Peptides against a protein of PDB entry 3JWR. Designs and how they scored, part 256

Target 1, 323 residues: chain A of PDB entry 3JWR
Amino acid sequence: TRELQSLAAAVVPSAQTLKITDFSFSDFELSDLETALCTIRMFTDLNLVQNFQMKHEVLCRWILSVKKNYRKNVAYHNWRHAFNTAQCMFAALKAGKIQNKLTDLEILALLIAALSHDLDHRGVNNSYIQRSEHPLAQLYCHSIMEHHHFDQCLMILNSPGNQILSGLSIEEYKTTLKIIKQAILATDLALYIKRRGEFFELIRKNQFNLEDPHQKELFLAMLMTACDLSAITKPWPIQQRIAELVATEFFDQGDRERKELNIEPTDLMNREKKNKIPSMQVGFIDAICLQLYEALTHVSEDCFPLLDGCRKNRQKWQALAEQ
Target 2, 298 residues: chain A of PDB entry 3JWR as posed
Amino acid sequence: TRELQSLAAAVVPSAQTLKITDFSFSDFELSDLETALCTIRMFTDLNLVQNFQMKHEVLCRWILSVKKNYRKNVAYHNWRHAFNTAQCMFAALKAGKIQNKLTDLEILALLIAALSHDLDHRGVNNSYIQRSEHPLAQLYCHSIMEHHHFDQCLMILNSPGNQILSGLSIEEYKTTLKIIKQAILATDLALYIKRRGEFFELIRKNQFNLEDPHQKELFLAMLMTACDLSAITKPWPIQQRIAELVATEFWEQGDQVGFIDFVCTQLYEALTHVSEDCFPLLDGCRKNRQKWQALAEQ

## One batch from the design tools (peptide; made by RFdiffusion4, then SolubleMPNN)

Design b2_p20_3_s2 (from b2_p20_3, 14 letters changed)
Fold by OpenDDE base, seed 5:
Structure b2_p20_3_s2 (fold): chain B 323 residues (1-323), chain A 20 residues (1-20)
Amino acid sequence: as target 1 above (323 residues)
Amino acid sequence: MAALDALEAFARGDPSSLLE
């Protein structure tokens, strides 16, 4: 395609020029081509292209295929969300120095997972899918959408000319796919809530050890969630704009719940309760976000900008809730 | 158990579960 030719022939700017190592990064000013160039830079600077012998054209095609399999009519859970999740992962690996704690296969899996974790997202949560009796709800009992996202990820990875993992051994390939699956499934916040207590307790007791395979898996799950939720850490103007996109998508779901299911939406998804957004954001930060970024900062102090951003945004939301 | 269920409900889009 013309798009592939343009991407494959383009000069890829440095990570410094693209600012993709910054925790404060924003994609708002970037074209789709620039987001793809950023993604190439992430793979290159993490040594994934070299270590796994990726062909440049194949990587370009894969990135474009991933981007194409996000829906354009979804307000928040689109390519830009996946791209920002991957950028936060890249920043956490580089600037946050998490790269030094992980294997190349784990890094490869996390980056693929971050880009792929919401593939074909429909702008509705698992609760809606379940209550609407969608065919996907018959295939999976829990983490319905996350299983679907992983299935889409596999489909793309196995598509002609998209096989970025072709340089891996059979064992490396299997290991990578296992980690990708675990990482995508970890983005279900319900699973995060179930598992986070173990992680926080290990940190609190100073018993956290990445050499333990179970604790490694737990850490990768927490890191994925931290990147997925990273919008809450962004500078306030960016945070507000992203919160508006999230609210738009949630209100669209609430409108569909009324129309299609004859259900009164929860306050979070109720367009009539917009005035509760600030207080709900404070509650979300306190219940879900703060302890995660605190724990991540204990694993690597260089991740502090995520925690600091989260704290600053809590203060901003609290000030709005008091008006 | 009740607190975990409330957090799970919140994660599913029910913020009122944290106020109960």
Scores: peptide ipSAE 0.031, ipTM 0.739, DockQ to the pose 0.126
Fold by OpenDDE base, seed 3:
Structure b2_p20_3_s2 (fold): chain B 323 residues (1-323), chain A 20 residues (1-20)
Amino acid sequence: as target 1 above (323 residues)
Amino acid sequence: MAALDALEAFARGDPSSLLE
């Protein structure tokens, strides 16, 4: 395609030029081509292209295939969300110095997972899928969409001309797919809530050890969630704009719940209750976000900008909630 | 238990559970 030719022939700017190492990064001004160039740079600067012998054209095709398999009519859970999740992962690995704590296979898996974690997202949550009696709800009892996202990820990875993992041994390939699956499934916030207590307790007791395979898996899950939720850490103007996209998607779901399911939506999904957004954001930060970024900062102090951003946005949302 | 249920509800898209 013309798009593939343009991407494959383009000079990829440095990570410094692209600012993709910054926790404050915004994609708002970037074209789709520029997001793809950023993604190539992430793979290159993490040594994944070299270490796993990725062909440039195959990587370009894979990136474009991943991008194509996000829906354009979904307000938030689209390619830009996946790209921002991956950028936060890259920043956490580089600027946050987490790269030094992980294997190349783990880094490879996390980056693929971040880009793929919401593939074919429909702009509705697992609860809607269950209540609508969607065929996917019969295949999977829990984390329905996350299983679907992984299935889409696997489909793309196995598609002709998209096999970025072809340079891996059979064992490396199996390991990578296992980690990708675990990382995508970890983006189910219900699973985060279930597992986070163990992570926080290990940190609190100063018993956290990345050499333990179970603790490593737990950390990768927490890191995925931290990147997935990283919009809450962004500078206020960026945070506010992303919150509007999230609200738009949630209200679209609520409208569908009324129309298709004859259900009154929850306050989060209710367009008529948009005045509660600031207080709900404060509640979300307190209940979900703060402890995660505190714990992540304990693992690597260089991740502090995520925690600081989250705290600053809490203050901004609280000020709006008091008006 | 109640706090976990509220958090699970939030994770499922019911943030009102966190405001209680």
Scores: peptide ipSAE 0.030, ipTM 0.733, DockQ to the pose 0.124
Fold by OpenDDE base, seed 1:
Structure b2_p20_3_s2 (fold): chain B 323 residues (1-323), chain A 20 residues (1-20)
Amino acid sequence: as target 1 above (323 residues)
Amino acid sequence: MAALDALEAFARGDPSSLLE
C-alpha cells in the first residue's frame, strides 16, 4: 500500500526528537504516520529489531495492521490510546529504568501487548457486552473484551507479512505469547483490583523480588495497568482533554444502554451527570491510581513523574469538584 | 469488603460506587 511504502521509506527520527522518552508526552499534534514512526523508534531503541532480527518492512506492516484494527468511530479506545499506552511503556522502560529489570522477551511482549491491548475495541465495556448478550459473552465468562483483544493480536501476528516474531525460537515464541496474553488480560481493571493487594503487600514488606517468576508476572501486570491508565498522570491540559474523550465514549455507551437495553446508565455513563466528572475523577485517582504509581515508584524511583503527575491532577480535579 | 466491592463495581463501569 502507499501508506506502507511511505512508512518503510521514511527516516525515523530519534527518540529525543520525538520526545517519546518523556512521561509528559502528547500525541495530539502527531499525524498517524508520525505515530507509526514513533512506534518503530520504540522497537529500535529497545533493541528488539536487532535482537529478534525483525525485518523493517514486516515491522512497518505489523504496525499499520495493528493501527488498522482499531476503530475510528470510538472516541477513546482507539489507536491513539494504544499508542499512548505503548509510549508510556517505553518511557517507563527507558526513563523509568525498568528495562534493566526485565528480559528482552518480557520487553518485547510488553510493547506488543501495549499496542495490541484494546484491538477492535467497540467503545463499550465488558458489562455492556454481557448485558447485550453479545456473541463474545458466550465465548468468555470473564475479561471478555481482553480475550478478544488477545485473539485479534494473535491473528495479526500470524498474518502474512506481519510476522514480527519469526526470528524467535519456538520456545521464545511460546514464552512471548504467554506474556502478551497475560499482559493484555491484566488490563481488565477487575483483575487489577483482585491482584494489586498482593503486589502492594510485597512492596510494603520489602519482600518484592523480580527474580521470583510469580512476582515477575505480577509486576508485568501492574506495569501494564500503570501504562494503560497513564493519561491520569499527564500534564493537566492533556489530562483534561483525554478525560473529555473518555467521557464522550462513556456517554455514548450510556446512550446505547438507554436505547438498546432500556436501562438507566450509571453516573459515569450518564450524559446528564457531566457535572459529577471532577468528583468521579478524584474517586478514581484515590481508589485505583495513587497506590499503583506509589508502588511502581518504589520499584523504580525514576517512575516518580507518573506519581507526581497523578497527584497534581488529583488537586486539579478536586478544585473543580469544589466549584 | 464493602470497599473492595465498590472498587470491583467501578472496574465494571460503575464508578458511582466510589463516590458514596
Scores: peptide ipSAE 0.032, ipTM 0.739, DockQ to the pose 0.119
Fold by OpenDDE base, seed 4:
Structure b2_p20_3_s2 (fold): chain B 323 residues (1-323), chain A 20 residues (1-20)
Amino acid sequence: as target 1 above (323 residues)
Amino acid sequence: MAALDALEAFARGDPSSLLE
């Protein structure tokens, strides 16, 4: 395609030029082509292209395929969300120095997972999918969308000309797919809530050990969630704009819940309760985000900008909630 | 248990569970 030719022939700017190492990164000014170029740079600077012998054209095709399999009519859970998740992962690995704590296969898996974690997202949560009796709800009992996202990820990875993992041994391939699956499934916030207590307790007791396979898996899950939620850490102008996108998508779901399911939406999904957004954001930060970024910062102090950003945004949301 | 259930409900899009 013309798009593939343009991407494959383009000079890929440095990570410094693209600012993709910055935790404060914003994609708002970037074209789709520039987001793809950023993605190539992430793979390159993490040594994934070299270490796993990725063909440039195959990587370009894969990126474009991933982007294409995000829906354009979804306000928040689109390519830009996945791209921002991957950028946060890249920043956490590089600037946050988490790269030094992980294997190349884990890094490969996390980057693929970050880009793929919301593939074909429909702008509705698992509860809606379940209550609407969607065909996907018959396939999976829990984490319905996350299983679907992984299935889409696997489909793309196995598609002709998209096989970025073709340079891996059979064992490396199996390991990578296992980690990708676990990482995508970990983005179910319900699973995060179930598992985070173990992680926080290990950190609190100074018993956290990345050499333990179970603790490694737990850490990768927490890191995925930290990147997925990273919008809450962004500079306030970026945070506000992303919060508007989230609210738009949630209100669209609430409107559908009223119309299609004949149910009253929760305050989070209720357009009529938009005045509660600031207080709900404070509650979300306190209940979900703060402890995660605190724990991540304990694993790597260089991740502090995520925690600092989260704290600053809490203050901003609290100030709005008091008005 | 109740606190965990409230958090799970919030994660599923029921924020009222935390205010309760």
Scores: peptide ipSAE 0.030, ipTM 0.725, DockQ to the pose 0.124

Design b2_p20_3_s3 (from b2_p20_3, 12 letters changed)
Fold by OpenDDE base, seed 2:
Structure b2_p20_3_s3 (fold): chain B 323 residues (1-323), chain A 20 residues (1-20)
Amino acid sequence: as target 1 above (323 residues)
Amino acid sequence: MAALDGLEAFARNRPESLLE
């Protein structure tokens, strides 16, 4: 395609030029081509291209295929969300110095997972899929969409000309796919809530050890969630704009719940309750985000900008909730 | 609308029990 030719021939700017190591990064000014260039840079600077012998054209095609398999008519859960999740992962690995704590296969898996974690997202949550009796709800009992996202990820990875993992041994390939699956499934906040207590307790007791395989898996899950939620950490103008996108998508779901399911939506998805957004954001930060970024910062102090951003945005939301 | 980023992450992965 013309898009592939343009991407494959383009000079890839440095991570410094692209600012993709910054926790404060914004994609708002970037074209789709520039987001793809940023993604190439992430793979390159994490040594994934070299270590796993990725062909440049294959990587370009894979990136474009991933981007293509996000829906354009979904307000938030689109390519830009996946790209921002991957950028936060890259920043956490580089600027947050988590790269030195992980294997190359874990890094490879996390980056692929971050880019792929919401593939073919429909702009509705698992509860809606279940209540609407969607065919996907018949395939999976829990984490319905996350299983679908992984299936889409696997489909793309195995598609002709998209096989970025072709340089891996069979054992490396199996390991990578296992980690990708676990990472994508970890983006189900229901699973996060179920598992986070163990992680926080290990941190609190100073018993956290990345050499333990179970604790490593737990950490990778927490790191994925931290990147997926990273919009809450962004500078206030960016946070506000992303929050509007989220609200739009949730209100669209709420409107569909009324129309298609004849139910009253929850306050979060109720367009008429938009005035509760600030207080709900404070509640979300307190219930979900703060402890996660505190724990992550305990594992790596260089991740503090995420915690600091989250705290600052809590204050901003609280101020709006008091008006 | 800015409040929704935190809610978005919370809502996307909210167990039904947390959306209540």
Scores: peptide ipSAE 0.028, ipTM 0.652, DockQ to the pose 0.214; fails the geometry check
Fold by OpenDDE base, seed 1:
Structure b2_p20_3_s3 (fold): chain B 323 residues (1-323), chain A 20 residues (1-20)
Amino acid sequence: as target 1 above (323 residues)
Amino acid sequence: MAALDGLEAFARNRPESLLE
């Protein structure tokens, strides 16, 4: 395609030029081509292209295939969300110095997972899928969408000309896919809530050890969630704009819940409750985000900008909730 | 209890997206 030719022939700017190591990064000013260039840079600077012998054209095609398999008519859970999740992962790995704590296969898996974790997202949550009796709800008992996202990820990875993992041994490939699956599934916040207590307790007791395979898996799950939620850490103007995109998508779901399911939506998805967004954001930060970024900062102090951003946005949302 | 119920409702709604 013309898009592939343009991407494959383009000079890939440095990570510094692209600012993709910054926790404060915004994609708002970037074209789709520039987001793809950023993605190439992430793979390159994490040494994944070299270590796993990725062909440039194959990587370009894979990126474009991933981007194509996000829906453009979804307000938030689109390519830009996946791209921002991956950028936060990249920043956490590089600027947050988490790269030094992980294997190349773990890094490879996390980056692929971050880009792929919401593939073919329909702008509705697992609760809607279940309540609408969607065919996907018959395939999976829990984490319905996350299983679908992984299936889409696997489909793309195995598609002709998209096989970025072709340089891996059979064992490396299996390991990578296992980690990708675990990482994508970990983006189900229901699973995060179930597992985070173990992570926080390990940190609290100073018993956290990345050499333990179970604790490593737990950490990768927490890191995925931290990147997936990273919009809450962004500079306030970025945070507000993203919150509007999410609210739009949630309100669209709520409207569908009324129309298609004849149910009253929750406050979070109720367009008429827009005035509750600030207080709901404070509640979200307190219940979900703060402790995660505190724990992550304990693992790597260089991740502090995520925690600091989250704290600053809490103050901003609290001030709006008091008006 | 109410906080946990709120968290579960929150988790079900993928409020990740509200903040991103």
Scores: peptide ipSAE 0.030, ipTM 0.669, DockQ to the pose 0.097; fails the geometry check
Fold by OpenDDE base, seed 4:
Structure b2_p20_3_s3 (fold): chain B 323 residues (1-323), chain A 20 residues (1-20)
Amino acid sequence: as target 1 above (323 residues)
Amino acid sequence: MAALDGLEAFARNRPESLLE
């Protein structure tokens, strides 16, 4: 395609020029082409292109295929969300120095998972999918969309000309796919809530050990969630804009819940409760985000900008909630 | 238990990537 030719021929700027190592990164000013260039740089600077012998054209095609399989009519859960999740992963690996704690296969899997974790997202949650009796709800009992996202990821990875994993041995390939699946499934916040207590307790007791395979898996899940939620850590102007996108999507779901399911939406998804957004954001930060970024910062102190950003945004949301 | 149930309910009622 013309898009592929343009991407494959383009000079890829440095990570410094693209600012993709910054936790404060914003994609708002970037074109779709520039987001693809950033993604190439992430793979390159993580040594994934070299270590796994990725062909440049194949990587370009894969990136464009992933981008194409995000819906354009979804306010938040689109390519830009996935791209920002991957950028946060890249920043956590590089600037946060988590790269030094992981294998190349784990890094490969996490980056692919971050980019792929919301593929074909419909702008509605698992509860809506289940209550609407969607065909996907008959295929999967829990984490319905995350299973679908993984299926889409696998489909793309196996598509002709998109096989970025073709340089892997059969064992490396199996390992990578296992980690990708686990990482995508870990973005189910219901699973996060169930598992985070174990992670926090290991941190609290100073018993956390990445050499333990179970703890490694747990850490990768927590890291995925930390990147997926990373909008809450962004500089306030960026955070506000993303919160508007989230609210738009949630209100769209709430409107559909009223119309299609004949139910009253929760305050979070109720357009009439827009004035509750600041207090709900404070509650979300306190209940979900703070402990996660505290624990992540304990694993790697260089991840502190995520925690600091989250704390700063809590103060901003609290100030709005008091007005 | 009640706080966890509330969080799970809160999570279940959010779109998947932010709070399933």
Scores: peptide ipSAE 0.027, ipTM 0.654, DockQ to the pose 0.116; fails the geometry check
Fold by OpenDDE base, seed 5:
Structure b2_p20_3_s3 (fold): chain B 323 residues (1-323), chain A 20 residues (1-20)
Amino acid sequence: as target 1 above (323 residues)
Amino acid sequence: MAALDGLEAFARNRPESLLE
């Protein structure tokens, strides 16, 4: 395609020029082409292209295929969300120095998972899918959408001309797919809530050890969640704009819940209760975000900008909730 | 327990893919 030819021929700017190592990064001013160039730079600077012998054209095609399989009519859970999740992963690996704690296969899997974790997202949650009796709810009992996202990820990876993993051995390929699946499934916040207590307790007791395979898996899950939620850490103007996109998508679901399911939406999904957004954001930060970024900062002190951003945004939301 | 129920409700209410 013309888009593929343009991307494959383009000069890829440095990570410094693109600012993709910054925790404060914003994609708002970037074109779709520039987001694809940033993604190429992430793979290159993590040595994934060289170490796994990726063909440049195949990587370009894969990126464009991933981008194409996000819906344009979804307010928040679109290509830009996946791209920002991957950028936060890249920043955590580089600036946060997490790269030195992981294998190349784990890094490869995390970057693919971050870009793929919400593929074909439809702007509604697992609860809506279950209550609407959607066909996907018949296939999976829990983490319905995350299983679908992984299935979409696998479909793209196996599509002709998109096989970025073709340079891997059979064992490396199996390992990578296992980690991708675990990482995508870990983005279900219900699973995060179930597992986070074990992680926080290991940190509290100073028993956390990345050489333990179970603790490694747990850490990768927590890191995925930290990147997926990273909008809450962004500078306040960026955070506000993203919160508006999230609210738009939630209200669209709530409107559908009223119309299609004849139910009253929860406050979070209720357009009529938009005045509760500041207090709900404070509650979300306190209940979900703060302890995660505290624990991540304990694993690597260079991740502190995520914690600091989260704390600053809590203060801003609290001030709005008091008005 | 009640705080966890609220969080589970919040987590369940996170938008996941349905908009066709």
Scores: peptide ipSAE 0.029, ipTM 0.638, DockQ to the pose 0.089; fails the geometry check

